# Peptides against a protein of PDB entry 3B8E: the designs that were tried, part 12

Target 1, 230 residues: chain A of PDB entry 3B8E
Amino acid sequence: PFLIFIIANIPLPLGTVTILCIDLGTDMVPAISLAYEQAESDIMKRQPRNPKTDKLVNEQLISMAYGQIGMIQALGGFFTYFVILAENGFLPIHLLGLRVNWDDRWINDVEDSYGQQWTYEQRKIVEFTCHTPFFVTIVVVQWADLVICKTRRNSVFQQGMKNKILIFGLFEETALAAFLSYCPGMGVALRMYPLKPTWWFCAFPYSLLIFVYDEVRKLIIRRRPGGWVE

## One batch from the design tools (peptide; aimed at target 1 M71 L75 Y213)

Design b1_p11_8_s2 (made by RFdiffusion4, then SolubleMPNN; from b1_p11_8, 8 letters changed)
Fold by OpenDDE base, seed 4:
Structure b1_p11_8_s2 (fold): chain B 230 residues (1-230), chain A 11 residues (1-11)
Amino acid sequence: as target 1 above (230 residues)
Amino acid sequence: LFALQLLEEFL
């Protein structure tokens, strides 16, 4: 998110506080829960990793995390961001390069795509109105991400949802996301303004896409062992 | 993988 903010000079899509709420708030328990995941049924049938040649973090893992799943997550967040800004009169093309004027408190006549002028205060309300739904979007796509991380090769349907700590983590992160989104005073404390409940569903297609993509990937790995996808 | 995704979300 921040890279696109810098490269495209768009209004800040996700605030630093919201990023911290993701990294330290919503994702911590889910991440820890993976340590308690049951071993895959075929784990003992696989050759052990060679510690000298096989890295824990390899190019394939980086490609999967950053190049595939992370990009889908980012697209989900940015989709929510662009939809909210478009609903407020700022079309995606108009946002390019707008950051400089957007963040200038002395400019109170920034025009939207329809010629409506926005004060600095109004712009910041819209920006912070984007931060909460972006945050919630990330939480929703992280549901799929956490679930796909349960296994490397087996389908989630083969593995099942037996990890009670992971299930608890999913509820905890969702409850925390709801708390941060709707608790009175969060707009002042965290710059997280309340979102319409409908925005929770904005990420669902992307969450489903992540899940389907990974299940297809795992299916290919199972059908073609030793392929480039493994 | 999940930790790497967190890093991606930060970037």
Scores: peptide ipSAE 0.018, ipTM 0.576, DockQ to the pose 0.063
OpenDDE base, seeds 1, 2, 3, 5: peptide ipSAE 0.021, 0.017, 0.014, 0.017; ipTM 0.584, 0.566, 0.552, 0.581; seeds 1, 2, 5 fail the geometry check

Design b1_p11_8_s3 (made by RFdiffusion4, then SolubleMPNN; from b1_p11_8, 7 letters changed)
Fold by OpenDDE base, seed 4:
Structure b1_p11_8_s3 (fold): chain B 230 residues (1-230), chain A 11 residues (1-11)
Amino acid sequence: as target 1 above (230 residues)
Amino acid sequence: DFALLLLEEFL
């Protein structure tokens, strides 16, 4: 998100505080819960990892986590961001290069895509109105990410949802996201303005896409062991 | 993400 903010010079899509809420708030318990996941049914049929040659974090894992899943998550967040800004009069094309004028507190006549002028305060309200739905979008796509991380090869339907700590983590991150989004004073304390409940659904297609993508990937691995997808 | 967070505080 922040790389696109710099490269495209768009208004800040996800604030520092919201990133901290993701990394320290919503992701921590779910990530820890994976340590309690049951071994896959075929784990004893796999050769042990060679600790001298096989890295725990390899290029394939990095490519999947950051290059594939992370990109889908980012696309989900940016989709939500662009939709909210478009609903407030700022079309995606108009956002390119707008950052400099957007962040200047002395410019109170920034025009939207329809020629309406926005004060600095109004722009910051819209920006902070984007941060919360972007954050919630990340949480919703993280549901899928957490679920797909349960297994390397087996389908989630084969593994099942038996990890009670993981289920607790999903509820905890959702409850925390709702608390941060709707608790009075969060707009002042965290610059997280309340969002319409409908914005929670904006991420669902991307969450589903992540889930389907990984299930298809795992299906390919099961059908063609030793393929390039592994 | 933490590295990006730090960049946001310094920019």
Scores: peptide ipSAE 0.019, ipTM 0.591, DockQ to the pose 0.037
OpenDDE base, seeds 1, 2, 3, 5: peptide ipSAE 0.018, 0.008, 0.014, 0.014; ipTM 0.582, 0.497, 0.539, 0.477; seed 1 fails the geometry check

Design b1_p11_8_s4 (made by RFdiffusion4, then SolubleMPNN; from b1_p11_8, 8 letters changed)
Fold by OpenDDE base, seed 2:
Structure b1_p11_8_s4 (fold): chain B 230 residues (1-230), chain A 11 residues (1-11)
Amino acid sequence: as target 1 above (230 residues)
Amino acid sequence: DFALELLKKFL
């Protein structure tokens, strides 16, 4: 989000406080819960990794985590961001290069895509209105990410949802997201304005895409062991 | 401005 903010000079999609809420709040308990996941049924049938040749963190893992899944997550967040701004009169093309004027408190006549002028205060309300739905979008796609991280090879349907700590983590992150989104005073304290419940559904296609993508990947690995997809 | 200053401190 921050890289796109700099490169495209768009209004800030996700605030620093919301990023900290993701990293320290909604992602920590789920990540810890993976340490309690049951071993895959075939783990003892796999050869031990060669510590000299097989890195614990390899390029494939980095590509999957940051290059593929992370990009789908980011796309989900940006989709929500662009939809909110478009509903408020700012089409995606109009946002390019707008940051300089957007963040200037002395410019009170920034025009939207339809010629409506926006004061600094009005623009900041719209900006902060984007932060909470972006945050919630990340939480919703993290549901799929956490579930797919249960296994490397077995389907989630084969592994099942037996990890009670992981289930607790899913509820905890969701409850925390709801608390941060709807608790009175969060708009003042965290600049997280409340979102309409409908915005929770904006991430669902991306969450489903992550899940389907990983299940297909795992299916290919099971059918063709030692392939380039592993 | 405050958010940008915070970002500059964390990045």
Scores: peptide ipSAE 0.010, ipTM 0.437, DockQ to the pose 0.027
OpenDDE base, seeds 1, 3, 4, 5: peptide ipSAE 0.006, 0.006, 0.007, 0.006; ipTM 0.435, 0.461, 0.477, 0.455; seeds 1, 3, 4 fail the geometry check

## One batch from the design tools (peptide; aimed at target 1 F79 F82 N88)

Design b1_p12_1 (made by RFdiffusion4)
Pose (drawn by RFdiffusion4):
Formats: structure tokens, sequence, C-alpha cells
Structure b1_p12_1 (pose): chain A 230 residues (1-230), chain P 12 residues (1-12)
């Protein structure tokens, strides 16, 4: 968000005070939950994991979580950013502009008068909104992530999907998300009431592609054991 | 404000 927020002055899609509410507020219990996920094979059949080569975090990880999924998620919430403006004052070709606040009304876009009314408001489309829908969209994509990372080589199919803990936290996350999105008050120091019918399902189209994606690779990694690029 | 289908199509 902030990266694009510089390349093309298209208003702060994700908020800072909003970031400190996902890794330190939303994905919390799920990260924990992952720990309770059980085995994946006869483990005591493998040589001790060397310490110099086989690391914990590496390209194999980063590439598949920063350069792969981290992207597909990115569009999703970035896509919702537009819909959150679109059904209000969409600028899929417009937007790209510094939105000052000492001016008050004097400018706008796409047949409007947004000002002191829609200036305290001109941002109520990202503050109380956009950030929020983007926020939720992130959570929404975090579902399939917290299930495609549940396993490391087996289809969630022929593999236990019985992580009682995860599941009851995958909701304890998705729910908090709503309570943090409709919390009557603290919504001030935070975001605002989205349109439940759709101001949620925006990223939903994406969470899928995620689950659909890596699910193939795992099954790709298999049909071809020694594996290639995968 | 435009409707959702219109908004969606615009974004697309």
Amino acid sequence: as target 1 above (230 residues)
Amino acid sequence: RPSFPEALSAVL
C-alpha cells in the first residue's frame, strides 16, 4: 500500500495504526494454532536435520510466501480498495492525487463537491472505510493461507483437517475482525461499519485462488517427486 | 453512487 502510495499518490489504502492489528492482533491465534498441527510422515525415519544447510527460513520459504502468495493477497485487498471507492466515487482511471485538508471542499472528482462535509468525509472513505474493507480483505485472504500453510506437502484432502484449535480461532479471528469493524466507539481510533453484504466478500474471490494455487503445487510436488522448479 | 455491478465492472 505504502509503496504504491508513493508511485501514484492514490490515497493510503492500508493504515499504519491498521497494520498493528493483523500480525499483532488478527493472525495471532492462527500463528499459534499452526503449532498444534500434527505430523506429516514417519519423521523418525529421516537423518538429523543438518544445521548448516537445511535452515528454517530461506528462499524456499520467502519466495513462496513473499514473492508468491504475498502478492496474490496483495491484489485482493488492493482490489477491494477500489470497490470501496468505486461504489462511492470510483477513480479506476482517476484518483492519483494529493488530498489536502486545509483547503476544505475546493476540489473533488467525478461529479462531486466533497469538502468540509465530504472532507471530514473525503477520507471517511478510507479511514472508517477502505482501510477497513482492506483490513477485512486481508483477514479474508488469511483464511486459505492458514490452511495452505497448514500442510507442507499433503493435500488438505488426504490429510487431517482436524486442527480443533486452528479452526476455533480461524473464527476467533474472522470474528474479531468484524467486532473490530463494527465496534461502536473505538471505531474512532479505528475504522468503520462496512456493508456486510459485500464490503466483506470483496477479497473472497481471491482467498480461493490462493487455496487453489498452492494446493496444485503440493499435488505437483508429488506426481513428480524429485521435483523440478516446484 | 454507482451500484456494485457498475463499480465492479469499472474496476475491471

Design b1_p12_1_s1 (made by RFdiffusion4, then SolubleMPNN; from b1_p12_1, 5 letters changed)
Fold by OpenDDE base, seed 2:
Structure b1_p12_1_s1 (fold): chain B 230 residues (1-230), chain A 12 residues (1-12)
Amino acid sequence: as target 1 above (230 residues)
Amino acid sequence: PPSLEEALQLVL
């Protein structure tokens, strides 16, 4: 998110504090939950492998998968961001290079894509309104990520939701998202304005996309053991 | 600045 903000010079899609809340808040319990995930039934049936070569290959492939998921998460957040700004008159193309004027307190006549003039205060309200749903989008997408990452090869339906720590992580993450979104003073403290409950659903297509992507990946791995997708 | 409620009505 921050890289696109710098490169494209768009209005800030996600605040630094919100990023810290993702990295330190929402990701901690999930990461712990994965450490306590039950071994897949197929792993226990495998012959001993060379621990050096197989560990390196597994780490590389896991890192690639997580990297891809992270890109989809970011895309989900940006989708929500662009939808909100478009609904407020700022089309995605118009946002390119707009940051300089957007962040200038002395410019109170920044035009949107329809020629409407926006004061600095109005612009900042729209910007800060993007922060919360971007964060919530990440959380909702992380639900899918947590569910899929619990297994390497088995379908979520095969492994099931047996990890109590994972379930706890989902609730904790959701509770944190609700707290940051709706607690009084978060708009001032974290630049996270409250969002309508409808914005929680904006991320669902991306959560589904990640879920489908990983299930397809796992299906390919099961059908082609030792393939490059493993 | 507009009230949080006014801001929410404008954006959301």
Scores: peptide ipSAE 0.023, ipTM 0.478, DockQ to the pose 0.065
OpenDDE base, seeds 1, 3, 4, 5: peptide ipSAE 0.007, 0.007, 0.005, 0.009; ipTM 0.431, 0.365, 0.392, 0.427; seed 3 fails the geometry check

Design b1_p12_1_s2 (made by RFdiffusion4, then SolubleMPNN; from b1_p12_1, 6 letters changed)
Fold by OpenDDE base, seed 5:
Structure b1_p12_1_s2 (fold): chain B 230 residues (1-230), chain A 12 residues (1-12)
Amino acid sequence: as target 1 above (230 residues)
Amino acid sequence: RLSLEEAIKLVL
């Protein structure tokens, strides 16, 4: 998000405070919950790891977790961001390079894609109105990310949802997201303005995409052990 | 200002 903000010079899609809420607030309990996941049924059929040559965290796992899943997550966030700005009269193409004038407090006549002029205050309200839905989008996508992390090879349907700590984590992160979004004073304290309930659904296609992608990947691994997708 | 549906259609 921050790289695109710099490169495209668009209004800030995700603030520092919202990033901190993700990294320190919503992700902690879910991450800890994975330590309590049951071993996969086929664990004893796999070749033992060579502790001298094989890394615990290999490049393939890193590429999947941070590259592929992270990219889908970011796309979901930006989709929500562009939808909200479009609802407010700022089409995606119009946002390119707009940051310079957007962030200038002395310019009170920034035009949207329809010729409507926006004061600095109005622009900042819309910007901060985007931060909360972006954050919520990340949380919704994290539901799928956490669920797919339950297993390395088996389907989630084979593993089941028996990890009570993981289930608690999903509720906790969602409850925290709702609290930060709708608690009075969060706009002043965290620059997180409340979002319309409909904006929660913007992330659902991306959450589903992550889930389907990983289930298909795992299916291929089960059918073709030792393949390039493992 | 656009509706949510119109905004989604324009962004897609």
Scores: peptide ipSAE 0.207, ipTM 0.871, DockQ to the pose 0.687
OpenDDE base, seeds 1, 2, 3, 4: peptide ipSAE 0.195, 0.200, 0.159, 0.205; ipTM 0.856, 0.860, 0.845, 0.859

Design b1_p12_1_s3 (made by RFdiffusion4, then SolubleMPNN; from b1_p12_1, 5 letters changed)
Fold by OpenDDE base, seed 1:
Structure b1_p12_1_s3 (fold): chain B 230 residues (1-230), chain A 12 residues (1-12)
Amino acid sequence: as target 1 above (230 residues)
Amino acid sequence: RPSLEEALELVR
């Protein structure tokens, strides 16, 4: 998110404090849950043939998977960000390079894509309103990602949700998202303004697509072992 | 396009 913010010079999609909340509050518990996920999952059932080389390969695979998941999460967040801003009159193309004027408190006539002028206060409200759903979107996408990561080849429906730590992590993420979204003072303290509950569903189609894609991939792997999708 | 107030009400 921060990289795109710098490159595209768009209004800040996610605050630094919110990023810290994601890294420490939402990602840590799931990561621990996956690390301690006992041999019930098919992911780590096979003992390494060579502990040194196979450990490195496994670490690379895990790193790649987490990298891909992170990219997907970011894409989901930015999708929500652009949707919200577009609904508020700022089309994605118009946001490019707008940051300079957006962040200038002395400019109170920043025009949206339709020629409407926005005061500094007004555009900061919409910006901070984008921070919350970006965060929430990441959490919602993480639900799907964590569920997907429980299995390597088997369907999620076959193994179920037996990991209590993972379930607790999902609950914690959701509770944190709700707290940050609806607790009084969060707008001032964390620049996360309250969000309508309906916006929680903005990421659901995206999460569903990821889920379906992974289930289809796993189905193909089960039916055609050794295929290119493995 | 909605007014500013209407737009803000979409997300709040």
Scores: peptide ipSAE 0.079, ipTM 0.765, DockQ to the pose 0.142
OpenDDE base, seeds 2, 3, 4, 5: peptide ipSAE 0.019, 0.059, 0.041, 0.065; ipTM 0.630, 0.734, 0.720, 0.752; seed 2 fails the geometry check

Design b1_p12_1_s4 (made by RFdiffusion4, then SolubleMPNN; from b1_p12_1, 8 letters changed)
Fold by OpenDDE base, seed 5:
Structure b1_p12_1_s4 (fold): chain B 230 residues (1-230), chain A 12 residues (1-12)
Amino acid sequence: as target 1 above (230 residues)
Amino acid sequence: PLPLEEAVKLVL
């Protein structure tokens, strides 16, 4: 998020508070869930040829997969951000380089893509209105991430959702997202303004994409044991 | 403001 913000000079897509809510609120429960996840019955049946090297390679492959998932999550957040700004009259191309004028308190006539002028207050409301749905998008995408993390090789349909901590995590992050989005005073306290219910659906294609990506990955691993995807 | 459907079409 920050890299694109710096490179593209766009209005801030994700606030510091929102980042803290992601890191502390959404990432902690998944980490705990994974710590209590039982080893898959198929993993225990295969002795590694070299316990040190095969473990290291496996950790690298897991890290790469999670890195790819994290990129898809970020893309989902940016998609939601651009949709909301476009809904308010700011097309993606117009946002490039706009940060300088956007953040200037003395400029009250920033034009959108349709020639409408925006005061500093109005555009900051829109900016903060983007922070909450970016967070919510991450939560919705993390639903898929949490579900796929339950198994390394088996399909979710084969293993099922037996981890109660995982299920609890899904409810916790969703409850947190609802609380931060709709509790009175969150706009003042956290600069997180209420979301239209329709904005929750902006992330669903990306959640599905992560799910499909991981199921395809797992299918390849099952068909080609010892391949580079394992 | 644009309808959400039009905004999605403009961003995609």
Scores: peptide ipSAE 0.150, ipTM 0.847, DockQ to the pose 0.730
OpenDDE base, seeds 1, 2, 3, 4: peptide ipSAE 0.132, 0.006, 0.011, 0.134; ipTM 0.838, 0.348, 0.407, 0.837; seed 3 fails the geometry check

Design b1_p12_2 (made by RFdiffusion4)
Pose (drawn by RFdiffusion4):
Structure b1_p12_2 (pose): chain A 230 residues (1-230), chain P 12 residues (1-12)
Amino acid sequence: as target 1 above (230 residues)
Amino acid sequence: HPSFFEALFSLF
């Protein structure tokens, strides 16, 4: 968000005070939950994991979580950013502009008068909104993530999907998300009431592609064991 | 306030 927020002055899609509410507020219990996820093979069958080569974090990881999924998620919430403006004052070709606040009304876009009314408001479309829908969309993509990372080489199919803990936290996350999105008050120091019918399902189209994606690779990693690029 | 379907159309 902040990166694009610079390349094309298209208003702060994700908020800072909003970031400190996902890794330190949303994905919390899920990250924990992952730990309770059980085995994946006869483990005591493999040579001790060498320490110099086979690391914990590496390209294999980063590439598949920063340069792969981290992107597909990105669009999703970024897509929702537009819809959150679109059904209010969409600028899919417009937008791209510094939105000052000492001016008050004197400007707008796409047949409008947004000002002191829609200036305290002109941002109520990302503050109380956009950030929020983007926020939720991130959670919404985090579902399939917290299930495509549940396994490392087996389809969630012929593999246990019985992580009682994860499941009851995958909701304890998705729910908090709502309570943090409709919390009558703290919503001030935070975001605002989204349109439940759709101001949620925006990223939903994406969470899928995620689950659909890596699910193939795992099945790809298999049909071809020695594996290639995968 | 454009409709949802108009918004989507414009986005695409």

Design b1_p12_2_s1 (made by RFdiffusion4, then SolubleMPNN; from b1_p12_2, 6 letters changed)
Fold by OpenDDE base, seed 4:
Structure b1_p12_2_s1 (fold): chain B 230 residues (1-230), chain A 12 residues (1-12)
Amino acid sequence: as target 1 above (230 residues)
Amino acid sequence: VPSLEEALKLLL
């Protein structure tokens, strides 16, 4: 998100505080919960990894986590961001290069895509109105990410949702997201303005996409062991 | 706007 903010010079899509809340707040308990996941039913049928040649974290896992899943997360967040800004009169193409004027407190006549002028205060309200739904979008996508990370090869339907700590993590991150989004004073303290409950659903297609993508990937791995997808 | 360095420290 921040790289696109710099490269495209768009208004800040996700605030630094919201990033901290993701990395330290919403992701911590879910990530720890994966350490308590039950072994896959077929793990004992696999040969032990060679500790000299087989890295626990390899380029393939990095590519999956950051290259594929992380990109889908970013797309989900940016989709929510662009929808909110478009609903407020700022079409995606108009946001390109707008950052400099957007962040200038002395410019109070920044025009939207329809010629409406926006004061600095109004622009910052819209920006902070984007931060909360972007954050919530990431959390909702992280539900799918956490669930797909339960297994390397088996379907989630085969593994089941037996990890109580993981389930607790999903509730915790959701409760934290709701708290940060709706608690009085969060707009002042964290620049996270409350969002309409409908914005929680904006991420659902992306969560579903991640889930379906990973289930298809795992299905291919099960059907074609040693394939390029593994 | 957080400095690029602060933002990178938060992303990393």
Scores: peptide ipSAE 0.006, ipTM 0.413, DockQ to the pose 0.026
OpenDDE base, seeds 1, 2, 3, 5: peptide ipSAE 0.000, 0.000, 0.006, 0.000; ipTM 0.312, 0.332, 0.420, 0.366; seeds 3, 5 fail the geometry check

Design b1_p12_2_s2 (made by RFdiffusion4, then SolubleMPNN; from b1_p12_2, 6 letters changed)
Fold by OpenDDE base, seed 5:
Order: sequence, then structure tokens, then C-alpha cells
Structure b1_p12_2_s2 (fold): chain B 230 residues (1-230), chain A 12 residues (1-12)
Amino acid sequence: as target 1 above (230 residues)
Amino acid sequence: RPSLEEALKLLL
């Protein structure tokens, strides 16, 4: 998000505070919960790792976790961001390069895509209104990310949802997201304005996409062991 | 900095 903010010079899609809330708030309990996941039923059928040559965290795992899943997650957030701004008169093409004038408090006549003029105050309200839905979108996508991380090869349907700590983590991150979104004073303290409940659903297609993608990947691995998708 | 009340007036 921050890289696109710099490269495209768009209004800030996700603030530093919201990033900290993700990294330190919503992700901690879910990440710890994975340590309590049960071993996969086929673990004893796999070749043993060579501790001298094989890394615990290989390039393939890094590419999957940070590259592919992270990209889908970012796309979900940006989708929500662009939809909100478009509903407020700012089409995606118009946002390119707009940051310079957007962030200038002395310019009170910034035009949207329809010729409507926006004061600095109005622009900042819309900007901070985007931060909370972007954050919530990340949390909703993280549901799928956490669930797919339960297994390396087996389907989640084979593994089941027996890890009570993981289930607790999903509720905790959701409750924290709701608290940060709707608690009075969060707009002043965190620059996170409340969102309409409908915005929680904007991430669902991306969450489903992650889940389906990983289940298909795991299915291919089970059918073709040692393939390039493993 | 916009107030929460101002934000709500624009969004509702």
C-alpha cells in the first residue's frame, strides 16, 4: 500500500497507525495459534528433510506466503479503497498524481472527476474514511490466509477446524477490528472513522479467491507429488 | 483535523 502511495502519488490508502494495528494487533494471536495446529495425517509418508541442505523456510514457501497471497490481499484492500473514492466522485485515473494537491491544506477547491470542489477538511474525511474499510478488508482476507496455513498439503476439509486457539484468534482479530472501527474517539485517536457494515462484505470475493486458490493448489500437489506447485 | 461528527454528516 505504501509503495503504491509513493509511486502513483495517490491519497494515502492505509495509514501508518492502521498498519501497526494489523501487524501488532490483529495478526499476533492468529500467528501464535498455528504453533498448536495438529500434524497432517500424511506427514509420515513424506521424505525426511535433509537438515544440512534443506531450509525450513524455502523460497517456495516465501513466494507463496508473501508474494501470491500478499498480492491478493493488497488487491482486496485497493479494490475497497477505489470503490469508496469512486462513490465520492474520485475515479481511479483522477487519483493519479492528486496527492500533492490533496494534502495541501491551503487548496480548498480540488475538483473530483465530476467537477465538484472539495475542501481540505472534506478530502481528509474521505481519506480517513478509506483507512478503516481498507483495514477491515485486510482482516477479512486474513481469515482465509490463516485457514489455508493450517495445512501444507492436505485440504482444510481433511484437517478440520479442531484448533481452538486458531478459532479464538479469528474471533479476537474480528472483535478487535470491530472495536477499532466503531469505538467512539477512534477517529480522533487513530484517524479511523467508522464504516458502514456493508463494507465488511467487499473483501469476501478476495477471501474466497485465496481459499479456492490454495485448495486447488493442494489438490494438484496431492495428485502430482513433487510438482512445481508444491 | 475533521471531527467524527463532521465525518458522519458527510457520510450519512
Scores: peptide ipSAE 0.017, ipTM 0.477, DockQ to the pose 0.050
OpenDDE base, seeds 1, 2, 3, 4: peptide ipSAE 0.017, 0.007, 0.011, 0.005; ipTM 0.473, 0.426, 0.355, 0.359; seeds 2, 3 fail the geometry check

Design b1_p12_2_s3 (made by RFdiffusion4, then SolubleMPNN; from b1_p12_2, 6 letters changed)
Fold by OpenDDE base, seed 4:
Structure b1_p12_2_s3 (fold): chain B 230 residues (1-230), chain A 12 residues (1-12)
Amino acid sequence: as target 1 above (230 residues)
Amino acid sequence: RPSLEEALELLL
């Protein structure tokens, strides 16, 4: 989010505090939970990893995690961001280069895509209204990410949801997201204004996309062992 | 009191 904020000079889509809440709040318990995931049903039937040649984190894994899945996550967040701003009169094209004027507290006549003028306070309200749903969108996408990461090769349907700690992690991050989104004072404390519950569903297509993508990938791996997709 | 965010913005 921050990279696009800099490159595109758009209004800040996700605050630094909200990013920290993702990294430290929502991701920690789920990430730890993966350490307690049950071994895949075939894991002991595979050849042992060669410690000299087989890295735990290889270029393919990095490419998958950060290149593909991370991009889909970002797209989900930005989709929600652009939808909210568009509903408030700021079309995506109009946001390009707007940051400088947007963040200037002395400019109280920033025009939206329809010629409506926005005060600094009004702009910050809509910006902070975007932070919450962006955050929630990331959490909802992370549900899919966590679920797909629990297995390397087996389908989620084959592996099942046996890790109780992982399930707890999903509830914890969701509860945290709800708390941060709806607790009184979060607008002042974290610049996270309350979100209509409907916005929680904006990320669902992206979560589904990630899930389907990974299931297809895993299916290909199962059908073609040793392929480039592995 | 500055919000946690304002405090973090001052630190970051």
Scores: peptide ipSAE 0.014, ipTM 0.391, DockQ to the pose 0.023
OpenDDE base, seeds 1, 2, 3, 5: peptide ipSAE 0.012, 0.009, 0.018, 0.008; ipTM 0.361, 0.390, 0.472, 0.397; seeds 2, 3 fail the geometry check

Design b1_p12_2_s4 (made by RFdiffusion4, then SolubleMPNN; from b1_p12_2, 7 letters changed)
Fold by OpenDDE base, seed 5:
Structure b1_p12_2_s4 (fold): chain B 230 residues (1-230), chain A 12 residues (1-12)
Amino acid sequence: as target 1 above (230 residues)
Amino acid sequence: RPTLEEALKLLL
């Protein structure tokens, strides 16, 4: 998110406070919950790793977890951001390079894509109104990410949802997201303005995409062990 | 200038 903000010079899509809420708030309990996941039923059928040559965290695991899934999460957040701004008169093409004038408090006549003028205060309200839905979008996508992390090779349907700590983590992160989004005073304290309940659904296609992608990946691994997908 | 509350009511 921050790289695109710098490169494209768009209005800030995700604030520093919202990033901290993700990294320190919503992700901690889910991450800890994975330590309590049951071993996969086929673990004893795998060849033992060579402790001298085989890394615990391989490049393929890193590429999948941080590369592919992280890109889908970012795309989900940016989709929500662009939809909100478009509904408020700012089309995606118009946002390119707009940051300079957007962030200038002395310019009170910034035009949108339809020729409507926006004051600095109005622009900042719209900007901060994007931060909360972007954050919520990440949380909704993290549901799928956490669930797919339960297994490396087996389907989630084979593993089941027996980890009570993981289930608690999903509720905790969702409750925290709702609290940060709707608690009075969060707009002043965190610059997180409340969002319409409909914005929670904007991420669902991306969560489904992550889930389907990983299940297909795992299916290919089960059918063709030692393939490029493993 | 719309008040913060008026602007929020339009956006929400």
Scores: peptide ipSAE 0.024, ipTM 0.570, DockQ to the pose 0.056
OpenDDE base, seeds 1, 2, 3, 4: peptide ipSAE 0.012, 0.020, 0.007, 0.010; ipTM 0.472, 0.537, 0.352, 0.362; seed 3 fails the geometry check

Design b1_p12_3 (made by RFdiffusion4)
Pose (drawn by RFdiffusion4):
Structure b1_p12_3 (pose): chain A 230 residues (1-230), chain P 12 residues (1-12)
Amino acid sequence: as target 1 above (230 residues)
Amino acid sequence: KPSFFEALFHLF
């Protein structure tokens, strides 16, 4: 968000005070939950994991979580950013502009008068909104992530999907998300009431592609064991 | 405000 927020002055899609509410507020229990996820094979069958080569974090990881999924998630919440403005004052070709606040009303876009009314408001589309829908969209993509990372080589199919803990936290996350999105008050120091019918399902189209994606690779990694690029 | 389906159309 902040990267694009510079390349094309298209208003702060994700908020800072909003970031400190996902890794330190939303994905919390899920990260924990992952730990309770059980085995994946006869483990005591493999040579001790060398320490110099086989690391914990590496390209294999980063590439598949920063340069792969991290992206597909990115669009999703970035897509919802537009819809959150679209059904209010969409600028899919417009937008791209510094939105000052000492001016008050004096400018707008796409047949409007947004000012002191829609200036304290002109932002209420990202503050109380956009950030929120983007926020939720991130959570919404985090579902399939917290299930495609549940396993490392087996389809969630012929593999246990019985992580009682994860499941009851995948909701204890998705729910908090709502309570943090409709919390009558703290919503001030935070975001605002989204349109439940759709101001949620925006990223939903994406969460899927995620689950659908890596699910193939795993099954790709298999059908071709020695594996290639995968 | 523009409708949801109009918004989607312009976005795509």

